Peptides against a protein of PDB entry 4GXB. Designs and how they scored, part 72

Target 1, 277 residues: chain A of PDB entry 4GXB
Amino acid sequence: VPTEEVSLEVLLSNGQKVLVNVLTSDQTEDVLEAVAAKLDLPDDLIGYFSLFLVREKEDGAFSFVRKLQEFELPYVSVTSLRSQEYKIVLRKSYWDSAYDDDVMENRVGLNLLYAQTVSDIERGWILVTKEQHRQLKSLQEKVSKKEFLRLAQTLRHYGYLRFDACVADFPEKDCPVVVSAGNSELSLQLRLPGQQLREGSFRVTRMRCWRVTSSVPLPSGSTSSPGRGRGEVRLELAFEYLMSKDRLQWVTITSPQAIMMSICLQSMVDELMVKKS

## One batch from the design tools (peptide; made by RFdiffusion4, then SolubleMPNN)

Design b2_p16_1_s1 (from b2_p16_1, 6 letters changed)
Fold by OpenDDE base, seed 4:
Structure b2_p16_1_s1 (fold): chain B 277 residues (1-277), chain A 16 residues (1-16)
Amino acid sequence: as target 1 above (277 residues)
Amino acid sequence: SFTSALDLTFENPVFE
């Protein structure tokens, strides 16, 4: 792609469009800086945010595909997919809510966190009781952003990223689950026949390792070629989890978002490593 | 039966 000046659309979590003029050759950080400049976000807060490739669903919700890497060219990454469903989204890229304090000190940072949090609540990523919802709505009507965030920080799954419904082999084979990543864990929500909603929490610190696999069906007599058409590729995230003392067990999640899940795990691990250093 | 085209494993340094 030749180097040209282009207008690139970057969305906030709430769908607000931020248009930036960048070069097609600008890397992820360059685009991020352009977005920050457009929003008047100070340089020292840029590191708290990242650009993500998402697929916009019919209802306007975002299905996260992956985090854009440093070497990538966001314009190329999104346009090469040749589908208007794919978007670039700005979102905070840390997990510990303690970092909110740094971001909230700035008006723009506060606004970004507020918009993201409102969106996450509306999308059901953050779980709220009826009373909590009432309180949040009241604060939202008053545009009390700091108070809104302080309350939101106490809510279940605050700061989590919710994935599309998928399948896991835990607690039993072919179990439909909804996976969420946050607070140094993967949360698997499931409902088995005749049972109430359950949540399995898998802490990152109890994962010995994880793996991402991409597989296709083996050729059969009815299939001339293995191919990699739609529906043929299966992505899986598996992690080896310490279930009990000296008992490791593999848990496998089958999901088109397996790569994004792995990115989240790595990101959470990285953050924990920083805390240990 | 499936054949694997991608297999990436990550060891966790914060495993306890």
Scores: peptide ipSAE 0.552, ipTM 0.918, DockQ to the pose 0.534
Fold by OpenDDE base, seed 1:
Structure b2_p16_1_s1 (fold): chain B 277 residues (1-277), chain A 16 residues (1-16)
Amino acid sequence: as target 1 above (277 residues)
Amino acid sequence: SFTSALDLTFENPVFE
């Protein structure tokens, strides 16, 4: 791709559009800095945010595809997909809510966290009771962003990324689940027939390892489909989990977002390692 | 039946 100056659109969680002028050859950090400058976010807070590739659903929701890596060229990464449904989104990229304190000290950082949190609540990523919702709405009406965030920080799945409905082999084979990543865990929400909503919590510290696989169906003698399409590719995330003392068990999630889930796991692991240092 | 085109395994350094 030739080096040219282009206008790149970056979205916030709430769908707000940030237009930045960048070079097609600008790497992820360069674009991130441009976005920060456009928002008047100070340099020392840039590291708390990342750029993500997402697919915008029909309802406007974002399906996270992956985090853009340092060596990537965001303009190329998004435009090469040749689909308007793919967007670049700015989102906070840490897990420990304690880091909110650093970000909230700045007006722009506060606004970003607030907008993201409002959006996450509206989209059902953060789980709230009726009473909590009332309290949040009251604070939102008052535009009390700090208090809003303080309350939100106490809510279930605050700071989690929620994935699209998918399938897992736990607790039963072919079980429909909704996976969320946050607080150093993968949360699997499921509702089995005749049962109430259940949540399985898988802490990363109890995962010995995880695996991402991409597979395609083998051609059969009765192959009616001439070619392999994207719809035939199966992505899976599997992790070996310590269920009990000396009992490891593989849990497998089948999802197009398996890569993103793996990225989240790695990110959570990295953050935990930093804390241990 | 499926064949794997990608198989990446990550060991967890914070496993306890």
Scores: peptide ipSAE 0.553, ipTM 0.919, DockQ to the pose 0.528
Fold by OpenDDE base, seed 2:
Structure b2_p16_1_s1 (fold): chain B 277 residues (1-277), chain A 16 residues (1-16)
Amino acid sequence: as target 1 above (277 residues)
Amino acid sequence: SFTSALDLTFENPVFE
């Protein structure tokens, strides 16, 4: 792609559009800086946010595909997919809510966290009771952003990234689950036939390793077209989990978002490593 | 059946 100036749309978590003029050759950090400048986010807070490639669903919700890497050219990464459903989204890229304190000291940072949190609640990523919802709405009406965030920080799955419904082999084969990543864990919510909602919590510190696999069907006589459709690729995330003392068990999640899940795991691990240093 | 095109394994340094 020739180097030229282009207008790039970056969305906030709530779908608000930020238009920036960048070069097609600008890398992820360049674009992120442009977005920050457009928002008047100070330089020292840029590192708390990242750009993500997402697929916008019919209802306007975002299915996170992956985090844009440093070497990528965001304009090329999104436009090469040749689909309007793919978007670039700005979102906070840390897990420990303690870092919110750093971000919310700045007006723009506060606004970003607030908008993201409101959106996450509206989308059901953050779980709230009726009473909590009423309290949050009251604070929202008062535009008490700091208080809103402080309350939100106490809520179940605050700071989690919720994935699309998928399938896992836990607790049994082919279980429909909703996976969420946050607080140094993967949360698997499931409802088996005739059973109530259950949640499995898998802490990162109890994962010995994890594995991402991409597989395609073997050629068969029925395959008429040489082309591979996206629907043919199966992505899986597997992790080996310490269930009890000296008992490791593999858990496998089949999801188109397996890569994103792995990115989340790595990100959580990285953050934990920083805390240990 | 399927054939693997990608197989990435990550060891967890914070495993306890």
Scores: peptide ipSAE 0.554, ipTM 0.918, DockQ to the pose 0.553
Fold by OpenDDE base, seed 5:
Structure b2_p16_1_s1 (fold): chain B 277 residues (1-277), chain A 16 residues (1-16)
Amino acid sequence: as target 1 above (277 residues)
Amino acid sequence: SFTSALDLTFENPVFE
């Protein structure tokens, strides 16, 4: 791609648009720095955020596709898809809420975390009771961002990334689930007919390994997947989990976001490695 | 039936 100066739109979690002038040849970090400069985010806080490729759904919700890699050219990555539904989103890229303390010390960092958290609550990524919601709204009305975040940090699935509804083979085959990644785990929420909401928590430290597969139907083959037409790619994330002492079991999630799930797992593992060192 | 176009396995160094 020829090097040209272009205007690139980067969205915050709440959909706020940040327009930056970059080169088509600028890599992910270059674009991230441009966004940071536009927002007046200091250089020492840039590392707490990443750029993500997302698909904006009809209702405005974001379906995370993947984290942009260092070698990528964000302008090319998003425009090559030839669809306006794909966007680049800035989001915090750490899992331990303790790092919020570092980010919150800066006005811009605080604003970014606040906007992200508000959005996550509004989208149902962070789970709140009615009373908690009331408290959060009160703090929001007062524009007490620090207090808002402190309360939010105590909420269920704070800091989690919620995926689109998909299917898993746990606890039963072809079980519809909602997967969320955060706090060094994958959370699988499901509601079977006539049953209460259930959650399976799979801690990363109990995963021996995980696997991402992409399968395409054979030209002469028939698809056995309900609702899938011939030619549709099937993405799966499988992980081998230590269910009990000396008992490993594979859990498989079928989702178009399997790659993003794997990226989250790797990211959580990386963060744990840092803590372990 | 399906054929695999991608197959990546990751070993977990923090497995306990």
Scores: peptide ipSAE 0.554, ipTM 0.917, DockQ to the pose 0.555

Design b2_p16_1_s2 (from b2_p16_1, 5 letters changed)
Fold by OpenDDE base, seed 5:
Structure b2_p16_1_s2 (fold): chain B 277 residues (1-277), chain A 16 residues (1-16)
Amino acid sequence: as target 1 above (277 residues)
Amino acid sequence: SFTSATDVVFENPVFE
């Protein structure tokens, strides 16, 4: 791709548009720096955020596809898909809420976290009770961003990334689940017929390994997976989990977001490694 | 039926 100056749109979690002038040859970090500059985010806080490729749903919700890698050219990565549904989103990229303290010290950082958190709550990524919702609304009306975040930090699934509904083989085969990643775990929420909502928590520290598998249907295959047409790629994330002492079991999630789930796992592992060192 | 096109495995260094 020839090097040219282009206008690139980067969205915040709440859908706010940030337009930056970049080169088509600018790598992910270059674009991130441009976005930071546009927002007046200090250089020392850039590392707390990343650029993500997402697919915007009809209702405006974001389905995260993957984190943009360092070597990527964001302009090319998004435009090559030739679909307006794909967007680049800026979002915080750490998991430990303790890092919020560093980001919140800056006005711009505070605003970014606030906007993201409001959006996550509105989209149901962060789970709130009626009373908590009332408290949050009150703080939002007062525009008390710090207090809002402090309360939000105590909420269930704060800092989690929620994925689209998918299928897992746990606890039973072909179980519809909603997967969320955060706090060094994968949370699998499911509701079986006639049963209450259940959640399976899978801590990263109890995963021996994980794998991403991409499968294609056989050319002559008459068997199609439910909900998928012929020729559609099936992505799976499987992890080997220590269920009990000396008992490992594979758990498999079938999802178009399997790659993003794997990226989250790696990111959480990386953060844990930093803390362990 | 499906055939696997790719299979990428990640070992977890923080496994306990």
Scores: peptide ipSAE 0.512, ipTM 0.898, DockQ to the pose 0.563
Fold by OpenDDE base, seed 1:
Formats: sequence, C-alpha cells, structure tokens
Structure b2_p16_1_s2 (fold): chain B 277 residues (1-277), chain A 16 residues (1-16)
Amino acid sequence: as target 1 above (277 residues)
Amino acid sequence: SFTSATDVVFENPVFE
C-alpha cells in the first residue's frame, strides 16, 4: 500500500469519534499515539490502552474481533475489510482494576475509563442490581466520575469483555452461553430451559492450555461442492481445565470470536506473569 | 461435518 496521509476514525466505547491524521504506513503504536495526542492523553498512560478491531452491530454494540497487533497497519487492517461495519475502537487493555488508580489520576484517563464504564453498564457487560443502578445514575447525574468508577469497580464483571451469544459443550452439548473475559477468568453464563441463570467460572490459573481451531466443512458427496467462504469457517476455542484434582477436561466454545477470546486469555496470562515478577 | 484446517495451541505458564 502506498504511503499516504489519511484520516482515520477511531471510536471510544461510547461511540465518540476521534479523527486522526496518520500515514497509511503507520503501525498500531503510531496510530495509538496519534489518538492519545488528539485526546491529550499523556504518553505514560498510552500503554494502558489498545486499539481493537470490532464489528458494529445494528444496535450499535461492538463485537470485538481482535486486538490490533504491533506490526499491523490499522488503516489497512480496517479498510481492507471493505465493510463500514468494521471499526477501530480504543479501550483499556488491562484487567486488574488496581491499574485504574494510575489512569484515574489524569483527567483524560479518568474520562476514558468513565466513558467506557458507562457504556459497559448500559450494554449490560457490567452486571448491576436495581439499587446499584440507582446509585450509579445518581453519580452520573452529578458527574462524579471518580466516585462512579469506585462504585463500578465493586460491581460484578467490572472490567470484563462480553462476547456475543455463542455455543459451548459445557455443561452439556450445544449449550447456548454468553462468554465474558475478565479478572483472570472466562465466565460462561447460561440459562437452560426451566432453570435459573447459571454462571460457570473458569479461572485462567486452572487452564493447562487452550487452542483455537479453524474448521472448514467437508466436501459433500454431491457434484456441486459449495465454495469455501468466511461464513462457512467454524472457529472454536477449547481449553483444558482442571475440574478437580488430577481431572482435566476440555471445554469447547464455538464462536466467531474464538480468536478474540484467545487474545484475552493470553493478555490475562501476560498480566499475571507481570504480577509474579 | 467439519475438518480442522488450523489448530493453534497455547501452553499456559501460570497453570497451577
């Protein structure tokens, strides 16, 4: 791709548009720095955020596709998809809420976390009771961003990334589930017929390994074999989990977001490794 | 029916 100056749109979690002028050859970090500069985010806080490729759904919600890698060219990565539904989103990229303290010390960082948190609550990513919702709304009306975040930090699934509804083979085959990643775990929420909402918590520290599998349909015996397309590819995330002492069991999630889930797992692992250092 | 085209495995260093 020829090097040219272009205008690139980067969205915040709440849909706010940040327009930056970059080169088509600018890598992810270059674009991130441009976004930070546009927002007046200090350089020392840039590392707390990442750029993500997402697909904007009809309701305006974001389906996270993957984190943009360091070597990528964000402009090319998003435009090559040739679909307006794909966007680049800025979001915090750490899991431990303790890091919020560093980010919140800065006005811009505070605003970013606040906007993201408000959005996550509105989208149901963060789970709230009726009373908590009332309290949050009160704080939002007062624009008490710090207090809002402090309360939000105590809420269930704060800091989690929620995925689109998908299918898992746990607790039984072909169970519809909603997967969320955060706090060094994968949370699988499901509601079986006649049952209350259930949540399976899978801690990363109890995962021996995980794998991403890309499968294609087998050729049919018919003369006309359908062409292979993206829509025919099946993605799965499977992890081998220590269910009990000396009992490992594979759990498989079938989802178009399997890659993103894997990225989240790796990211959580990386953060845990840093904490151990 | 599907056949696997790609299988990427990640070992977890923080496994306990």
Scores: peptide ipSAE 0.509, ipTM 0.898, DockQ to the pose 0.546
Fold by OpenDDE base, seed 3:
Structure b2_p16_1_s2 (fold): chain B 277 residues (1-277), chain A 16 residues (1-16)
Amino acid sequence: as target 1 above (277 residues)
Amino acid sequence: SFTSATDVVFENPVFE
């Protein structure tokens, strides 16, 4: 792609559009800095956020595809897909809510966290009771952003990234699950027929390793199912989990977002490594 | 059924 000045749209979690003038050759950090400048986010807070490639669903929900890597050209990455449903989203890129304290000290940072949190609650990523929802709405009406966030920080799955419904082989084969990543874990929520909602919490510190596998269907006379994306490729995320003392078990998630899940795992691992240093 | 095409394995340094 020739180097040209272009207008690039970057969305916030709440769907707010941030238009930035960048070069087609600008790398991820360059675009991120441009977005930060447009928002008046100070330089020292840029590192708390990242750009993500997402697919916007018809209902407006975001299906996270992957984090844009440093060497990528965001303009090219999104436009090369030739689909308007793909967007670039700015979102916080840390997991420990303690880092919120740093971000919240700045008005713009506070606003970003607030907008993201509101969106996450509205989308059901953060789980709330009726009473909690009432309290949150009250705070939202008062535009008490700090108090809103403080309450939100106590909520289940605060800071989690929720994935599209998919399938796992845990606790049994072909279980429909909703996976969420956050708080140094993968949460697998499922409701089996006739059963109550169940959650499996898989802490990253108990994962020996994980694997992303791409596979293609065997040559057969079967017609491709129309509902699959750009191909018949199946993606899986598998992790070897320490279920109990000296008992490792593989858990496999089949999802088009397996790559994003892996990115989340790596990101959580990286953050934990920083804390241990 | 599917045939595996690519595997990427990540070892976890924070495994306990």
Scores: peptide ipSAE 0.512, ipTM 0.899, DockQ to the pose 0.550
Fold by OpenDDE base, seed 4:
Structure b2_p16_1_s2 (fold): chain B 277 residues (1-277), chain A 16 residues (1-16)
Amino acid sequence: as target 1 above (277 residues)
Amino acid sequence: SFTSATDVVFENPVFE
């Protein structure tokens, strides 16, 4: 792609559009800096955010595809898909809510966290009781952003990324689940036939390893496969989990977002490594 | 039935 100046749209979590003029050759960090400048976010807070490739659903919700890597060219990454449903989204990229304190000290950072949190609650990523919802709405009406965030930080799945409904082999084969990543864990919400909603928590520190597997259908006899389409590829995330003392078990999630899940795991691991050092 | 085409494994350094 020739180096040209282009207009690139980057969305906030709430769907707010940020238009930036960048070069087609600008890498992820360059675009991120441009977005920060447009928002008047200070340089020392840029590192708390990342750019993500998402697919916008019909209801306006975002299905996260992957985090844009440092070497990528965001303009190329999004436009090469040749579909208007794909967007670039700015979102905070840390897991420990303690880092919110740093971001909230700045007006722009506060606004970004507030907008993201409101959106996450509205989309059901953050779980709230009726009473909590009432309190949050009251604070929202008062535009008390700091108080809103302080309350939100105490809520279940605050800071989690919620994935589209998918399938896991735990606790039973072909179990429909909703996976969320956050707080150094994968949370699997499931409802088995005739049972109430259950949640399985898989802490990252109890995962020996994980893998992403791409599978294709087996050749069907003499019929020539015309070609491999995206619909023919199955992605799986599997992790080997320490269920009990000296008992490791593989858990496999089948999801088109397996790559994004793996990115989340790596990101959580990286953050834990920083804390450990 | 499916066959695996790609398998990328990540070892976890914070495993306990």
Scores: peptide ipSAE 0.510, ipTM 0.898, DockQ to the pose 0.529

Design b2_p16_1_s3 (from b2_p16_1, 6 letters changed)
Fold by OpenDDE base, seed 2:
Structure b2_p16_1_s3 (fold): chain B 277 residues (1-277), chain A 16 residues (1-16)
Amino acid sequence: as target 1 above (277 residues)
Amino acid sequence: PFTSATDQTFENPVFE
């Protein structure tokens, strides 16, 4: 792609549009800096955010595809897909809510976290009781962003990334699940026929390893996965989990977002490594 | 029914 100046749209979690003028040859960090400048986010807070490639669903929700890598070209990455469904989204890229304190000290950072949190609650990524919802709405009406965030930080799945419904082989084969990543874990929510909602928590520190597998259907074969047509690539995330003392078990998640899940795992691991050092 | 095209495995340094 020839180097030229273009207008690039970057969305916040709530769908707010940020238009930046960048070069087609600008790398991810260049674009991120441009977005930060547009928002008046200080340089020392840029590192708390990342750009993500997402697919906007019909209901306006975002299905996260992957994090944009440092040396790729966001304009090319999104436009090459030739679909208006694909968007670039700015989102915080850390997991420990303690880092919110650093971001919240700045007005723009506070606004970004607030907008993201409101959106996550509205989309059901953060789980709230009726009473908590009432309290949050009250704070939102008062535009008390700091208090809103402080309350939100205590909520279940705060800071988690929620994925689209998919399938896992745990606890049973072909079990429909909703996966969320956060707090150094993968949370698998499932409802088996005739059973109540269940949640499995898989802590990253108990994962020996994980892998992403890309599988191509055989010419004579068909996929049994709902929503997947014949010939479509199947992505799987598998992790070897320490279920009990000296007992490792593989858990496999079949999802188009397997890559994103892996990115989340790596990101959580990286953050834990920093804390361990 | 499927042929594996690519595998990416990650060892976890924070495994306990």
Scores: peptide ipSAE 0.525, ipTM 0.894, DockQ to the pose 0.562
Fold by OpenDDE base, seed 5:
Structure b2_p16_1_s3 (fold): chain B 277 residues (1-277), chain A 16 residues (1-16)
Amino acid sequence: as target 1 above (277 residues)
Amino acid sequence: PFTSATDQTFENPVFE
């Protein structure tokens, strides 16, 4: 792609648009720096955020596709898809809420975390009780961003990334589940007919390994599973989990977001490695 | 029936 100056739209978690002028040849970090400059985010806080490729759904919700890698050219990555559904989103890219303390010390950082958290709550990524919701709304009305975040940090699935509904083979075959990644775990939530909401927590430290598989359906006269067209690629994330002492079991999630799930796992592993050093 | 196009496996260094 020839190098030229272009206008690139980057969204915040709440859908706020940030327009930056960049080169088509600018890599992910270059674009990130441009966004930071536009927002007046200091350089030392840039590392707490990343750019993500997402697909905007009909209801305006974001389906995270993947994190943009360092070698990528964000303008090319998003425009090459030839669909207005795809967007670039700025989001915090750490898992330990302790890092919020560093980010919150800056006005812009605080605003970014606040906006993201509000959005996550509104979208149901962060789980709240009615009373907690009331408290959060009160703080929001008062524009008490720090207090809002402090309360939010105590909430279930704070800092988690919620994926689109998908299918897993746990606890039984072909279970519809909602997967969330955060706090060094994958959370699988499901509600089977006539049963209460259940959650399976899979800690990263108990995963021996994980695998992403891309499969292509074989030509057949039979129709594919509901909602899937013929020839549609199937993505799966499988991880080998230590269920009990000396008992490893594979858990497989079938999801178009399997790659993003894997990226989250790797990111959580990386952060844990840093903590161990 | 499917045929696998790609398979990426990651070993976990923080496995306990």
Scores: peptide ipSAE 0.525, ipTM 0.894, DockQ to the pose 0.571
Fold by OpenDDE base, seed 4:
Structure b2_p16_1_s3 (fold): chain B 277 residues (1-277), chain A 16 residues (1-16)
Amino acid sequence: as target 1 above (277 residues)
Amino acid sequence: PFTSATDQTFENPVFE
């Protein structure tokens, strides 16, 4: 792609559009800096955010595809897909809510976290009780962003990334699940026949390893994944989990977002490594 | 019924 100046659209979590003038040859960090400048976000806070490639669903929700890597050219990455449903989204890229304190000290950072949190609640990524919802709405009406965030930080799945419904082999084969990543874990929500909603928590510290697998059905083979057509590439995320003392078990998630899940795991691991150092 | 085309494994340094 020839180096040209272009207008690139970057969305916030709430769908707000940020238009930046960049070069087609600008790498991820260059674009991120341009977005930060457009928003008047200080340079020292840029590192708390990342650019993500997402697919916008019919209802306006985002299905996260992957985090844009440093060497990527965001303009090329999004336009090469030749589909308008793909977007670039700015989102915070840390997991520990303690880092919110650093970001919230700045007005722009505060606004970004607020917008993201509101969106996450509206989309059901953050789980709230009726009473909590009332309190949040009250704070939102008052535009008390700091207080809103402080309350939100106490809520279930605050800071989690929620994935599209998919399939896992745990606790049973071909079990429909909703996976969420956050707080150094993968949360698998499922409902088995005749049972209440259950949540399986898989802490990253109990994962020995994980694997992303791409597979293709045999020419005359049938797919076991109801979410994929015959002949489509199947993506899986598998992790070896310490279920009990000296008992490791593989858990496999079949999802088109397996790559994004793996990225989340790596990101959580990286953050834990920083804390361990 | 599937053939694995690619496989990437990641070891976890914070495994306990």
Scores: peptide ipSAE 0.523, ipTM 0.893, DockQ to the pose 0.548
Fold by OpenDDE base, seed 1:
Structure b2_p16_1_s3 (fold): chain B 277 residues (1-277), chain A 16 residues (1-16)
Amino acid sequence: as target 1 above (277 residues)
Amino acid sequence: PFTSATDQTFENPVFE
């Protein structure tokens, strides 16, 4: 791709469009800095956010594909897909809500967190009761962003990234689940026939390892997965989990977002390592 | 019905 100045669209979590003028050769950090400048976000807060490649669904929701890496050229990464459904999204990229305190001290940072949180609640990523929803709505009407966030920080799955419905082999084979990543865990929500909604919590500290597998169908094999075309690549995230004392068990999630899940795991691990050092 | 093409394994340094 020739080096030239282009207009690049970056979306916030709520769908707000931020247009920045960048070079096609600008790397992820360069684009991020441009976005920050456009938003008037201070330089010292840039590190709390990242750019993500997402696929915009029909309902306007975002399916996170992956985090853009440092060496990537965001313009090329998104345009090379040749589909308007792919977007670049700015989102906070830390897990510990304690870091919110740093970000909230700045007006722009506060606004970004607020917008993201509102969106996450609206999309059902953050779980709220009826009473909590009423309280949040009241605070939103008052435009009390700090109080809104303080309340939101106490809510179930605050700060989590919710993935599209997928399939896991736990607790049963081919079990439909909704996976969310946050608070140093993977949360698997499932509803088995005749049962209430269940949540399985898999703490990162109890994962010995994880792996991402890309599989291709066998030429003569029948695909057991309804809805998948012949020849389609299947992505899986598997992690070896300490279920009990001295008992390790593999859990496998089949999802097109397996890579993103792995990125989340690595990110959570990295953050935990920083806390230990 | 599937064969693995590629995999990447990550060891967890914070495993307890």
Scores: peptide ipSAE 0.523, ipTM 0.895, DockQ to the pose 0.524

